# Peptides against a protein of PDB entry 1EMU: the designs that were tried, part 101

Target 1, 132 residues: chain A of PDB entry 1EMU
Amino acid sequence: PPYLKWAESLHSLLDDQDGISLFRTFLKQEGCADLLDFWFACTGFRKLEPCDSNEEKRLKLARAIYRKYILDNNGIVSRQTKPATKSFIKGCIMKQLIDPAMFDQAQTEIQATMEENTYPSFLKSDIYLEYT

## One batch from the design tools (peptide; made by RFdiffusion4, then SolubleMPNN)

Design b2_p25_1_s3 (from b2_p25_1, 15 letters changed)
Fold by OpenDDE base, seed 1:
Structure b2_p25_1_s3 (fold): chain B 132 residues (1-132), chain A 25 residues (1-25)
Amino acid sequence: as target 1 above (132 residues)
Amino acid sequence: SKKEEELKKALEEIENIMEKLLEEE
């Protein structure tokens, strides 16, 4: 069953709608749902192919991600990303150099946070165990 | 196919998050 795959890898969990739903519920209880939303936002952003028709949209989205998750010093994403990573993103925004990969390092760091902390805790949670 | 539908749902989640971010701007 899918829930067994979720325990094998975070990737499997994040590829399953039910898994995402349960994991988000857990993260909300832990006050760190932004980790997941940021991760998905980065994935979505990277999938947008740069072209003349979507340049403004990409810039707007990048700014939104930056303001929502990186600029907020009290946010969980900001606290779990390195200063150099945040500075790089800020630089991209200020210079309007919006490369599809500009959030990759931040996403990697947030993914590591989930892998090391929230994901293992989720697998031990009542939410997951009751689902099994 | 089942796999195609699962992919579609995952992409929908991404799009929903992105749309919410854009709406907040």
Scores: peptide ipSAE 0.319, ipTM 0.826, DockQ to the pose 0.207
Fold by OpenDDE base, seed 5:
Structure b2_p25_1_s3 (fold): chain B 132 residues (1-132), chain A 25 residues (1-25)
Amino acid sequence: as target 1 above (132 residues)
Amino acid sequence: SKKEEELKKALEEIENIMEKLLEEE
């Protein structure tokens, strides 16, 4: 069953709508749902290939991601990303150099946070165990 | 296929998050 695959890898969990839903519920209880939303936002952003027709949209989206998750020093994403990573993103935004990969390092760091902390905790949670 | 449907759902999640971010700006 899918729940067994979720326990084998975070990738399997994030590739399943039911898994995402349960994991999001758990993260909300832990006050760190922004980790998941930021991770998906970065993935979506990277998928937008630069072109004349979407340049403004990409810039707006990059600014939105930056303002919501990186600039907020009290946010969980900001606390779990390295200063150098956040500074790099800030630089890209200020200079309007919006490369599709500009959030890759931040996404990697947030993914590591989930892998090391929230994902293992989820597998021990009542939410997951009651689902099994 | 099941894999195709899973991919579509994942893309939907991404799109929803991105739309919300754009609306907040």
Scores: peptide ipSAE 0.312, ipTM 0.825, DockQ to the pose 0.206
Fold by OpenDDE base, seed 3:
Structure b2_p25_1_s3 (fold): chain B 132 residues (1-132), chain A 25 residues (1-25)
Amino acid sequence: as target 1 above (132 residues)
Amino acid sequence: SKKEEELKKALEEIENIMEKLLEEE
């Protein structure tokens, strides 16, 4: 069953709507749902191909991601990303150099945080265990 | 197909998050 695959990899969990739902519920209880939302936001942002028709939209989205997750020093995403990574993102925003990969390093760092902390904890949680 | 449906659901999740972010700006 899918829940067994979730225990094998975070990727499998994040590819499953039910898995995402349960994991988000868990993260909310832990006060760190922003980790998942940021991860998805980065994925979505990267998927947007730069073109004249979506340039403004991409800039706005990049700014939104930056302001919500990176600029907020009290946020978990900010706390779990390296200063150099945040500075790079800030630079991109200020220079309006909005490359599709501008959040890749931050996403990697947040993914590592999930892999090392919240994901293992989720597999030990009542939420997951009761589902099995 | 099953794979197609799964892909659509994943994209929907991403789009929802992105739309919410844009609405906050």
Scores: peptide ipSAE 0.306, ipTM 0.819, DockQ to the pose 0.202
Fold by OpenDDE base, seed 2:
Structure b2_p25_1_s3 (fold): chain B 132 residues (1-132), chain A 25 residues (1-25)
Amino acid sequence: as target 1 above (132 residues)
Amino acid sequence: SKKEEELKKALEEIENIMEKLLEEE
């Protein structure tokens, strides 16, 4: 069953709508739901193809992600990303150099945070265990 | 795909954030 695959890898969990839903519920209880939302935001941003017609939109989206998750020093995403990574993103925003991959390093760091902490805890949670 | 659906939701959230930020500027 799918829930067994969820225990084998975070990738399998994030590829399943039911798994995502349960994981998000758990993260909300832990006060760190922004980790998952940021991860998906980065994926979505990377998929947007740069062109003249969407340049302004992409810049605005990048700014929104930056302001919501990176600039907020009290946020879980900001606390779990390295200063150099945040500085790079800031530089891209200030210079208006909006490469599709500009959030890749930040996404990697947040993914590592989930792999090392929240994902293992989720597998021990009542939310997951009651589902099994 | 299931992941694609969640991605769309994330993008919608970003759009909402963007709109709110633009309104505050």
Scores: peptide ipSAE 0.267, ipTM 0.820, DockQ to the pose 0.118

Design b2_p25_1_s4 (from b2_p25_1, 14 letters changed)
Fold by OpenDDE base, seed 2:
Structure b2_p25_1_s4 (fold): chain B 132 residues (1-132), chain A 25 residues (1-25)
Amino acid sequence: as target 1 above (132 residues)
Amino acid sequence: SEKEKELKEALEEIENIMEKLLEEE
């Protein structure tokens, strides 16, 4: 069953809508749902093909992601990303150089945070265990 | 796909945040 695959890898969990829903509920209880929201935002942003017609929109979207998750010093995403990574993103925003991959390093760091902490905890949670 | 649906929802949320921020500027 799918819930067994969730325990094998975070990738399997994030490819399943039911798994995502349960995991997000757990993260919200732990006060760190922003980790998952940011991760998906990065993936979605990377999929947006840059062109002349959407340049301004992509810039605004990048700014929104930056302001919501990176600039907030009290946020879980900001606390779990390295200063050099945050500085790079800031530089991209200031220079208006919005490459589709500009959030890749930050996404990697947040993914590592989930792999090391929240994902293992989720597999021990009542939310997951009651589902099994 | 299921993941793609979640991505779309996440982007919509960010877009909403963007709109609010633009209105406040």
Scores: peptide ipSAE 0.027, ipTM 0.606, DockQ to the pose 0.116
Fold by OpenDDE base, seed 4:
Structure b2_p25_1_s4 (fold): chain B 132 residues (1-132), chain A 25 residues (1-25)
Amino acid sequence: as target 1 above (132 residues)
Amino acid sequence: SEKEKELKEALEEIENIMEKLLEEE
């Protein structure tokens, strides 16, 4: 069954809508749903290919992601990203150099946080165990 | 795909945040 695949890798969990839903519910209870939301936001942002018609939209989106998750020092994403990474993102925003990969390092760091902490905890959670 | 659906939802939330931020300025 799919839930066994979820235990094999975080990738498998995030490829399954039911898995995502349960994992997000767990994260929300732990006060860290922003980790997952940010991760997906980064993926979505990277998929937006730069073109003349979407420059303004991409800049606004980048600013929104930055303000929501990076700028707030009290946020879990900010706490789980390195200062140099946050500084780089800030620089991109200030210079209006909005490369599709500008959030890649931050996304990697947040993914590592999930892999090392919240994902293992999820597999031990009542939410997951009751589903199985 | 399942992942794409979640991605769209996440982007929609960000879009809503953007709109709120613009209104607050």
Scores: peptide ipSAE 0.027, ipTM 0.607, DockQ to the pose 0.120
Fold by OpenDDE base, seed 5:
Structure b2_p25_1_s4 (fold): chain B 132 residues (1-132), chain A 25 residues (1-25)
Amino acid sequence: as target 1 above (132 residues)
Amino acid sequence: SEKEKELKEALEEIENIMEKLLEEE
C-alpha cells in the first residue's frame, strides 16, 4: 500500500495526494506547514519558463515568495535557511534578476529540514499510524 | 499529477498574496 512507500521515501510521500494531505495536516499541527508550502512554491516557480511576456509576473511571484517566507524573521522557513542563502535571494529581488533557479538553494535547505526532522516525526505521529 | 495539483494550489495562494499587495500599493 502507498503508506508503506511513504515510510521509505519523502519523494514517495510528496508524490501522493493522500500523503501530501496527511503530511500537511501534521505540519500545521506542528506550526510548520510553511515548510511544505514553500517547497512547492519553489518548484512551481522554477517551472515557469522566462520570456518577455511573463517577466513582470515572474518578478512579482518571486517578490511574493520572498516576502512571505524569507523576509519574515519569525517564520519557520526563515529560521531554517542560511543567512547567505537569504541574502542571495534578497539580492536577486533587489536587482530584479529573476533566474528560475534563484530559490534552489533555499528549497534544498528546507527539504533537508523536512528530511531530518518533520518527516521522521510524521512517521511516528498518530496521524500516520492511525492511517496505517 | 497529484504533486502538480499541489504546485498549482501553492501558486494560487501566491497569486492571492500578489493581488493583495498590488491593491495596497
Scores: peptide ipSAE 0.027, ipTM 0.607, DockQ to the pose 0.115
Fold by OpenDDE base, seed 1:
Parts: structure tokens; sequence; C-alpha cells
Structure b2_p25_1_s4 (fold): chain B 132 residues (1-132), chain A 25 residues (1-25)
């Protein structure tokens, strides 16, 4: 069953809508749903192929992601990303150099945070165990 | 795909946040 695959890898969990839903519910209870939302935001942003017609939109979206998750010093994403990574993103925003991969390092760091902390905890949670 | 669906929802939320930020300016 899918829930067994979820326990094998975070990747499997995040490829399953039911898994995502349960995991996000757990994260919300832990006050860290922004980790997952940011992760998906980064993936979505990277998939937006740059072109002349969407340059302004991509910039605005990048700014929104930056302001929501990176700039907020009290946010969990900000706390779990390295200063150099945040500075790089800030630089991209200020210079309006919006490469599709500009959030990749931050996404990697947030993914590592989930892998090391929240994902293992989720597998021990009542939410997951009651589902099994 | 399941992942794409969630991604779409996340992007929509960001767009909503963006709109709110623009309104504050």
Amino acid sequence: as target 1 above (132 residues)
Amino acid sequence: SEKEKELKEALEEIENIMEKLLEEE
C-alpha cells in the first residue's frame, strides 16, 4: 500500500496526494507547514520557463516567495536556510536576475530539514500511524 | 499527477499573497 512507500522515502510521500495532505496536516500542528509550501513553491517556480511574456510575472512571483518565506526572520524557512543562501536570493531579487534555479539551494536546505526532522517525526505521529 | 495538483495550489496561494502585497503598496 502507498503508506508503506511513504515510509521508504520522502520522495514517495511527496508524490502522493494523500501523503502530502497528511504530512501537511502534521506540519501545521507542528507550526512548520511553511516548509512544505515553500518546497512546492520552489518546484513550481523552477518549472516556469522564462520568456519575454512572463518576465515581469516571474519577478513578482520570486519577490512574493522571497518576502513570504526568506525575508521573514521569524519564519521557519528563514531559520532553516543559511545566511549565504538568503543573501544570494536577495541579490537575485535586487538585481532582477530571476533564474529558474535561484531557489534551488534554499529548497535543498529545506528538504534536508524535512528529511532530518519533520519527516521522521511524521512517521511516528498519530496521524500517520492511525492511517496505517 | 498528485504532485502537480499540490504545486498548482501552492502557486495559487503565493499569487494571492502577491496580490495582497501589491495592495499594501
Scores: peptide ipSAE 0.027, ipTM 0.611, DockQ to the pose 0.118

Design b2_p25_2_s1 (from b2_p25_2, 9 letters changed)
Fold by OpenDDE base, seed 5:
Structure b2_p25_2_s1 (fold): chain B 132 residues (1-132), chain A 25 residues (1-25)
Amino acid sequence: as target 1 above (132 residues)
Amino acid sequence: SHMEEKEEEELLEELIQEAIASAGK
């Protein structure tokens, strides 16, 4: 069953609607749902193909992601991303050079945070265990 | 401005929701 695959890798968990739902619920209880939301924001952003008609929208989205997760020094995403990574993102925003991959490094760092902390904890949580 | 920030927040929410909905597909 899918829940067994979830225990094998974070990738399999985040590739399953039920897995995402349960994991997000767990993260909300832990006060760190922003980790997952940011991860998906980055994924969604990267999928937006740049074109003349969506340039302004992509810039707005990039600014939104930056302001909500990177600029907020009190946020968990900001605390779990490296200064150089945050600086790079800021630079992209300021220069309005909005490459689809501009959040890739930040996403990688947040993914590592989840891999090392919240994902293992999720597999030990009542939410996951009761689902199994 | 307040209106711009609200729009950005809405766009972000939509982006996240769509990304989640598209996962595994």
Scores: peptide ipSAE 0.747, ipTM 0.944, DockQ to the pose 0.966
Fold by OpenDDE base, seed 4:
Structure b2_p25_2_s1 (fold): chain B 132 residues (1-132), chain A 25 residues (1-25)
Amino acid sequence: as target 1 above (132 residues)
Amino acid sequence: SHMEEKEEEELLEELIQEAIASAGK
């Protein structure tokens, strides 16, 4: 069953609607749902192919991601991303150079945070265990 | 401005929801 695959890799968990739902519920209880939301924001952003018609929208989205997750020093995402990474993103925003991959390093760092902390905890949680 | 920030937030929420909805598909 899918829940067994969830225990094998975070990738499998994040590639399953039910898995995502349960994991997000867990993260909300832990006060760190922003980790997952940011991760998906980065994924969604990277999928947007730059073109003349969506340039302004992409800039708005990049700015939104930056303001919500990177700029806020009290946020969990900001605390789990390196200063150099945050500085790079800020630079992109200020220069309005919005490459689809501009959040990749930050996403990698947040993914590592989940891999090392929240994902293992999820697999030990009542939410997951009761589902199995 | 407040209006611009609200628009950005709405766009972000839509982006996240779409990304989640597209996972595994």
Scores: peptide ipSAE 0.747, ipTM 0.944, DockQ to the pose 0.974
Fold by OpenDDE base, seed 3:
Structure b2_p25_2_s1 (fold): chain B 132 residues (1-132), chain A 25 residues (1-25)
Amino acid sequence: as target 1 above (132 residues)
Amino acid sequence: SHMEEKEEEELLEELIQEAIASAGK
């Protein structure tokens, strides 16, 4: 069943609607749902192919992601991203150079955070174990 | 402005929802 695959890799978990739902619920309980939301924000953002018609939208989205997750010093995403990474993102926004990959490093760092902490904890959580 | 921030937040929410909905597909 899918839940067994979720235990094999975070990728499998995040590639399953039910897995995402349970994991997000768990993260909310842990006060760190922003990790997952940011991760998906980055994924969604990267999928937006730059063109003249969506330039403004992409800039707005980049700003939104930055303001909500990176600029918030009290946020878990900000705390789990390196200063150089945050500085790079800020630079992109300030220069209005909005590359689809501008959040890739931050996403990688947040993914590592989940891999090292919340994902293993999730697999030991009541919500996951009761689902199995 | 407040209106701009609200719009950005809505765009972000939509982005995340779509990304999640698209996962595994």
Scores: peptide ipSAE 0.747, ipTM 0.944, DockQ to the pose 0.957
Fold by OpenDDE base, seed 2:
Structure b2_p25_2_s1 (fold): chain B 132 residues (1-132), chain A 25 residues (1-25)
Amino acid sequence: as target 1 above (132 residues)
Amino acid sequence: SHMEEKEEEELLEELIQEAIASAGK
């Protein structure tokens, strides 16, 4: 069953609608749902192909991601990303050089945070265990 | 401005929802 695959890798969990729903519920209870939301924001952003018609929209999105998750020093995403990574993102925003991959390093760092902390905890949680 | 910030937040919410909805598909 799918829930067994969720225990094998975070990738499998995040590639399943039911898995995402349960994991997000768990993260909300732990006060760290921003980790997952940021991860999906980065994924969604990378999928947007640059063109003349969406340049303004992509800039607005990049700015939104930066302001909500990177600029907030009290936020969990900001605390779990390296200063150099945050500085790079800021530079892209200031220069208006909005490459689809500009959040890749930050996403990698947040993914590592989930792998090391919240994902293992989720597999031990009542939410997951009651589902199995 | 407040108006611009609201627009950015709405765009971000849509982006996240679309990314989640597309997962595994």
Scores: peptide ipSAE 0.747, ipTM 0.945, DockQ to the pose 0.952

Design b2_p25_2_s2 (from b2_p25_2, 7 letters changed)
Fold by OpenDDE base, seed 5:
Structure b2_p25_2_s2 (fold): chain B 132 residues (1-132), chain A 25 residues (1-25)
Amino acid sequence: as target 1 above (132 residues)
Amino acid sequence: MEKEEEEEEKLLEELIKEAIAEAGK
């Protein structure tokens, strides 16, 4: 069943609507739902291919992601991303170099944070165990 | 600037919503 796949990899968990829902609920209780939201924001952003028609939209999205998750020094995402990574993102926005992959390193670091901390804790949580 | 930030926030919310919706497909 799907819940067994969730225990095998974070990727499997994030590739399932029920898994995402349960995990996000857990993260909210832990005060770190922004980790997951940022992860999906990065995924969604990367899928937007640059073109003349979406240039403004992509810039607005990049600014939004930066302001909400990277610039906020008190946020969990900011605390779990390296200074060099945050500086790179800031540089991209300031230079208006909005590459689809500009958040990839930050996404990787946040994914690692989830892998090392929140994901294992989720598998030990009442939310997951009661679902099984 | 305030209105622009609100638009950016809405775009971000939609981006996340769509990304989650597409997961698992």
Scores: peptide ipSAE 0.738, ipTM 0.939, DockQ to the pose 0.976
Fold by OpenDDE base, seed 1:
Structure b2_p25_2_s2 (fold): chain B 132 residues (1-132), chain A 25 residues (1-25)
Amino acid sequence: as target 1 above (132 residues)
Amino acid sequence: MEKEEEEEEKLLEELIKEAIAEAGK
C-alpha cells in the first residue's frame, strides 16, 4: 500500500495526495506547515517558464514567497535557511532578476530540515500510525 | 492604508496558493 512507500522516502510521501494531506496535518500540529507550503511554492514557481506575458506575475509571486517565508525572521522557513541563501534571494528580488531556479537552494535547505526532523517524526506520529 | 496592505497581502497569498496548486499538477 502507498503508506509503506511513504515510509521509504520523503519523495514518495510528497508524490501522493493522501500522504501530503496527512503530513501537512501533522506539520500544522507541530506549528511548521510553512515548511511544506514553501517547498511546494518553490516547485510551482520553478515550473513557470519565463516569458513576456508572465514576467510581472512571476515577479509578484517571487516577492510573495520572499515576503511570506524568507523575510519574516520569526518564521520557521527563515530560521531554517542560511543567511547567505536569504541574502541571495533578496538580491534577486531587489534587482528584479527572477530566475526560475532562484529558490532552489532555499528549497533544498528546507527539504533537508524536513528530512532530518519533521518527516521522521511524522512516521512515528499517531496520524500516520492510525492510518496504517 | 492598513486595509490596502491587507488586501495586497491577500492577493500575494493567492499567488502562493496558485503556485502550490501548480506544483501538484
Scores: peptide ipSAE 0.520, ipTM 0.863, DockQ to the pose 0.351
Fold by OpenDDE base, seed 3:
Structure b2_p25_2_s2 (fold): chain B 132 residues (1-132), chain A 25 residues (1-25)
Amino acid sequence: as target 1 above (132 residues)
Amino acid sequence: MEKEEEEEEKLLEELIKEAIAEAGK
């Protein structure tokens, strides 16, 4: 069943609607849902093809992601991303150089955070175990 | 600026919602 695959990889968990729902619920309980929201924000952002018609929208989105997750020093995403990574993102925003991959490093770092901490905890959580 | 930030926030919420909706498909 799918829940067994969720235990094999975070990727499998994040590639399943039910898995995402349960994991997000768990993260909310842990006060760190922003990790997952940011991860999906990055994924969604990267999928937007850069073109003249999307330039304004992409810039707005990049700024929104930056302001909500990177700029907030008290936020878990900010705390779990390296200063150099945050500085790079800031630079992209300031220069209005909005590459689809501009959040890739940050996403990788947040993914690593989830892999090391929240994902294993989720697999030990009541919400997951009761689901199984 | 407040209205602009609200618009950006809405765009972000939509982006996340769509990204989650596309996952697993």
Scores: peptide ipSAE 0.735, ipTM 0.939, DockQ to the pose 0.980
Fold by OpenDDE base, seed 4:
Structure b2_p25_2_s2 (fold): chain B 132 residues (1-132), chain A 25 residues (1-25)
Amino acid sequence: as target 1 above (132 residues)
Amino acid sequence: MEKEEEEEEKLLEELIKEAIAEAGK
């Protein structure tokens, strides 16, 4: 069943709508939902291919992600990303150089945070265990 | 000024929601 695959890898969990729903519910209870939302936001941003028609929208989205998750020093995403990574993103925003990969390093660091902390905890949670 | 800032913030939040939705496609 799918829930067994969720225990095999975070990738399998995040590729399943039911898995995402349960995991996000767990993260909300832990005050860590921003980790997952940021991860998906970065993925969505990267999927937007640069072109003349969406340049302004891409810039606005990048700025939104930056302001919500990176600039907020009290946020969990900001606390779990390296200063150099945050500085790089800030530089991209200030220079308006919006490369599709500009959030890749931050996304990698947040993914590592989930892999090492919240994902293992989720697999031990009542939410997951009751589902099995 | 405050109302305009709130409206801008709301629009930016919507952009993030759209990006999250796009990730699932």
Scores: peptide ipSAE 0.532, ipTM 0.865, DockQ to the pose 0.353

Design b2_p25_2_s3 (from b2_p25_2, 7 letters changed)
Fold by OpenDDE base, seed 4:
Structure b2_p25_2_s3 (fold): chain B 132 residues (1-132), chain A 25 residues (1-25)
Amino acid sequence: as target 1 above (132 residues)
Amino acid sequence: MEEEEKEEEELLEELIAEAIAEAGK
């Protein structure tokens, strides 16, 4: 069943609607749903192919991601990203150089945080165990 | 300024929702 694959890798969990739903619910209970939302924001952003017609929208999105998750030093995403990574993103925003991969390093760092902390905790949580 | 920030927030929420929906396909 799918729930067994969820325990094999975070990738499998995040490639399943039920898995995502349960994991996000768990993260909300832990007060760290922003980790997952940021991760998907980065994924969605990277998939947007730059063109003349979406340049302004991409800039707005980049700015939104930056303001919500990176700029706020009290946020969990900000606390779990390296200063150099945050500085790089800020630089991209200030220079309006919006490369599709500009959030990749931050996404990697947040993914590592989930892999090492929230994901293992999820697999031990009542919400997951009761689902199995 | 406030309206612009709200627009950015709405765009972000839509981006996340779409990314989640795409992941499950």
Scores: peptide ipSAE 0.735, ipTM 0.938, DockQ to the pose 0.932
Fold by OpenDDE base, seed 2:
Structure b2_p25_2_s3 (fold): chain B 132 residues (1-132), chain A 25 residues (1-25)
Amino acid sequence: as target 1 above (132 residues)
Amino acid sequence: MEEEEKEEEELLEELIAEAIAEAGK
């Protein structure tokens, strides 16, 4: 069953609608749903192919991601990303050089945070165990 | 400024929702 695959890797969990739903609910209870939302924001952003017609939209999205998750020093995403990573993102936005991969390093760092902390906790949580 | 922030937030919510929807396919 899918729930067994979820315990094998975070990737399997995030490749399943039911897994995503349960994990997000768990993260909300832990006050750290922003980790997952940021991760998906980065994935979605990277998939947008840059062109003349969507340049303004991509800049707005990049700014939105930056303002919500990176700029807020009290946010969990900001606390779990390296200063150099945050500085790089800020630089891209200030220069309006919006590369599809500009959030890749930040996404990697947040993924590592989930792997080391919230993902293992989820597998021990009532929400997951009751599902099994 | 407030209107710009509102627009950016809406775009971000749509981006996340779409990314989640595609992940399950």
Scores: peptide ipSAE 0.736, ipTM 0.938, DockQ to the pose 0.932
Fold by OpenDDE base, seed 3:
Structure b2_p25_2_s3 (fold): chain B 132 residues (1-132), chain A 25 residues (1-25)
Amino acid sequence: as target 1 above (132 residues)
Amino acid sequence: MEEEEKEEEELLEELIAEAIAEAGK
């Protein structure tokens, strides 16, 4: 069953609607749902092919991601991203150089955070174990 | 919340929702 694959890799968990739902619920209970939301924001952002017609939208989205997750010093995403990474993102925003990959490093760092902490905890959680 | 910030927040929420919806396909 899919829940067994979820225990094999975070990728498998995040590639399953039910897995995402349960994991997000768990993260909300832990007060760190922003980790997952940011991760998906980065994924969604990267998939937006830059063109003249969506340039403004992409800039707005980049600003939104930056303001909500990177600029907020009290946020878990901000605390789990390196200063150099945050500075790079800020630079992109300020220069309005909005590359689809501008959040890749931050996403990688947040993914590592989940891999090292919340994902293992999820697999030990009641929500996951009761689902199995 | 200012209107501009509200718009950005809505765009972000849509982006995340869509990304989640596309996952697993």
Scores: peptide ipSAE 0.736, ipTM 0.939, DockQ to the pose 0.893
Fold by OpenDDE base, seed 1:
Structure b2_p25_2_s3 (fold): chain B 132 residues (1-132), chain A 25 residues (1-25)
Amino acid sequence: as target 1 above (132 residues)
Amino acid sequence: MEEEEKEEEELLEELIAEAIAEAGK
């Protein structure tokens, strides 16, 4: 069953609607749902193909991601991303140079945070165990 | 909340929702 695959990799968990739902519920209880939301924001952003018609929208989205997750020094995403990474993103926003990959390093760092902490904890949680 | 910021927040929420929906396919 899918829940066994979830225990094998975070990638498998994040490719399943039920897995995502349960994991996000767990993260909310832990006060760190922003980790997952940011991860998906980065994924969604990278999939947007730059073109003349969506240039302004892409800039707005980049600014939104930056303001919500990177700029907030008290936020968990900000605390779990390196200063150089945050500085790079800020630079892209200020210069309005919005490459689809501009959040890749930050996403990688947040993914590592989940891999090392919240994902293992989820697999030990009542939410996951009761589902199995 | 600033109107521009509110719009950006709504765009972001939509982006996340769409990304999650796509991942589950």
Scores: peptide ipSAE 0.736, ipTM 0.939, DockQ to the pose 0.855

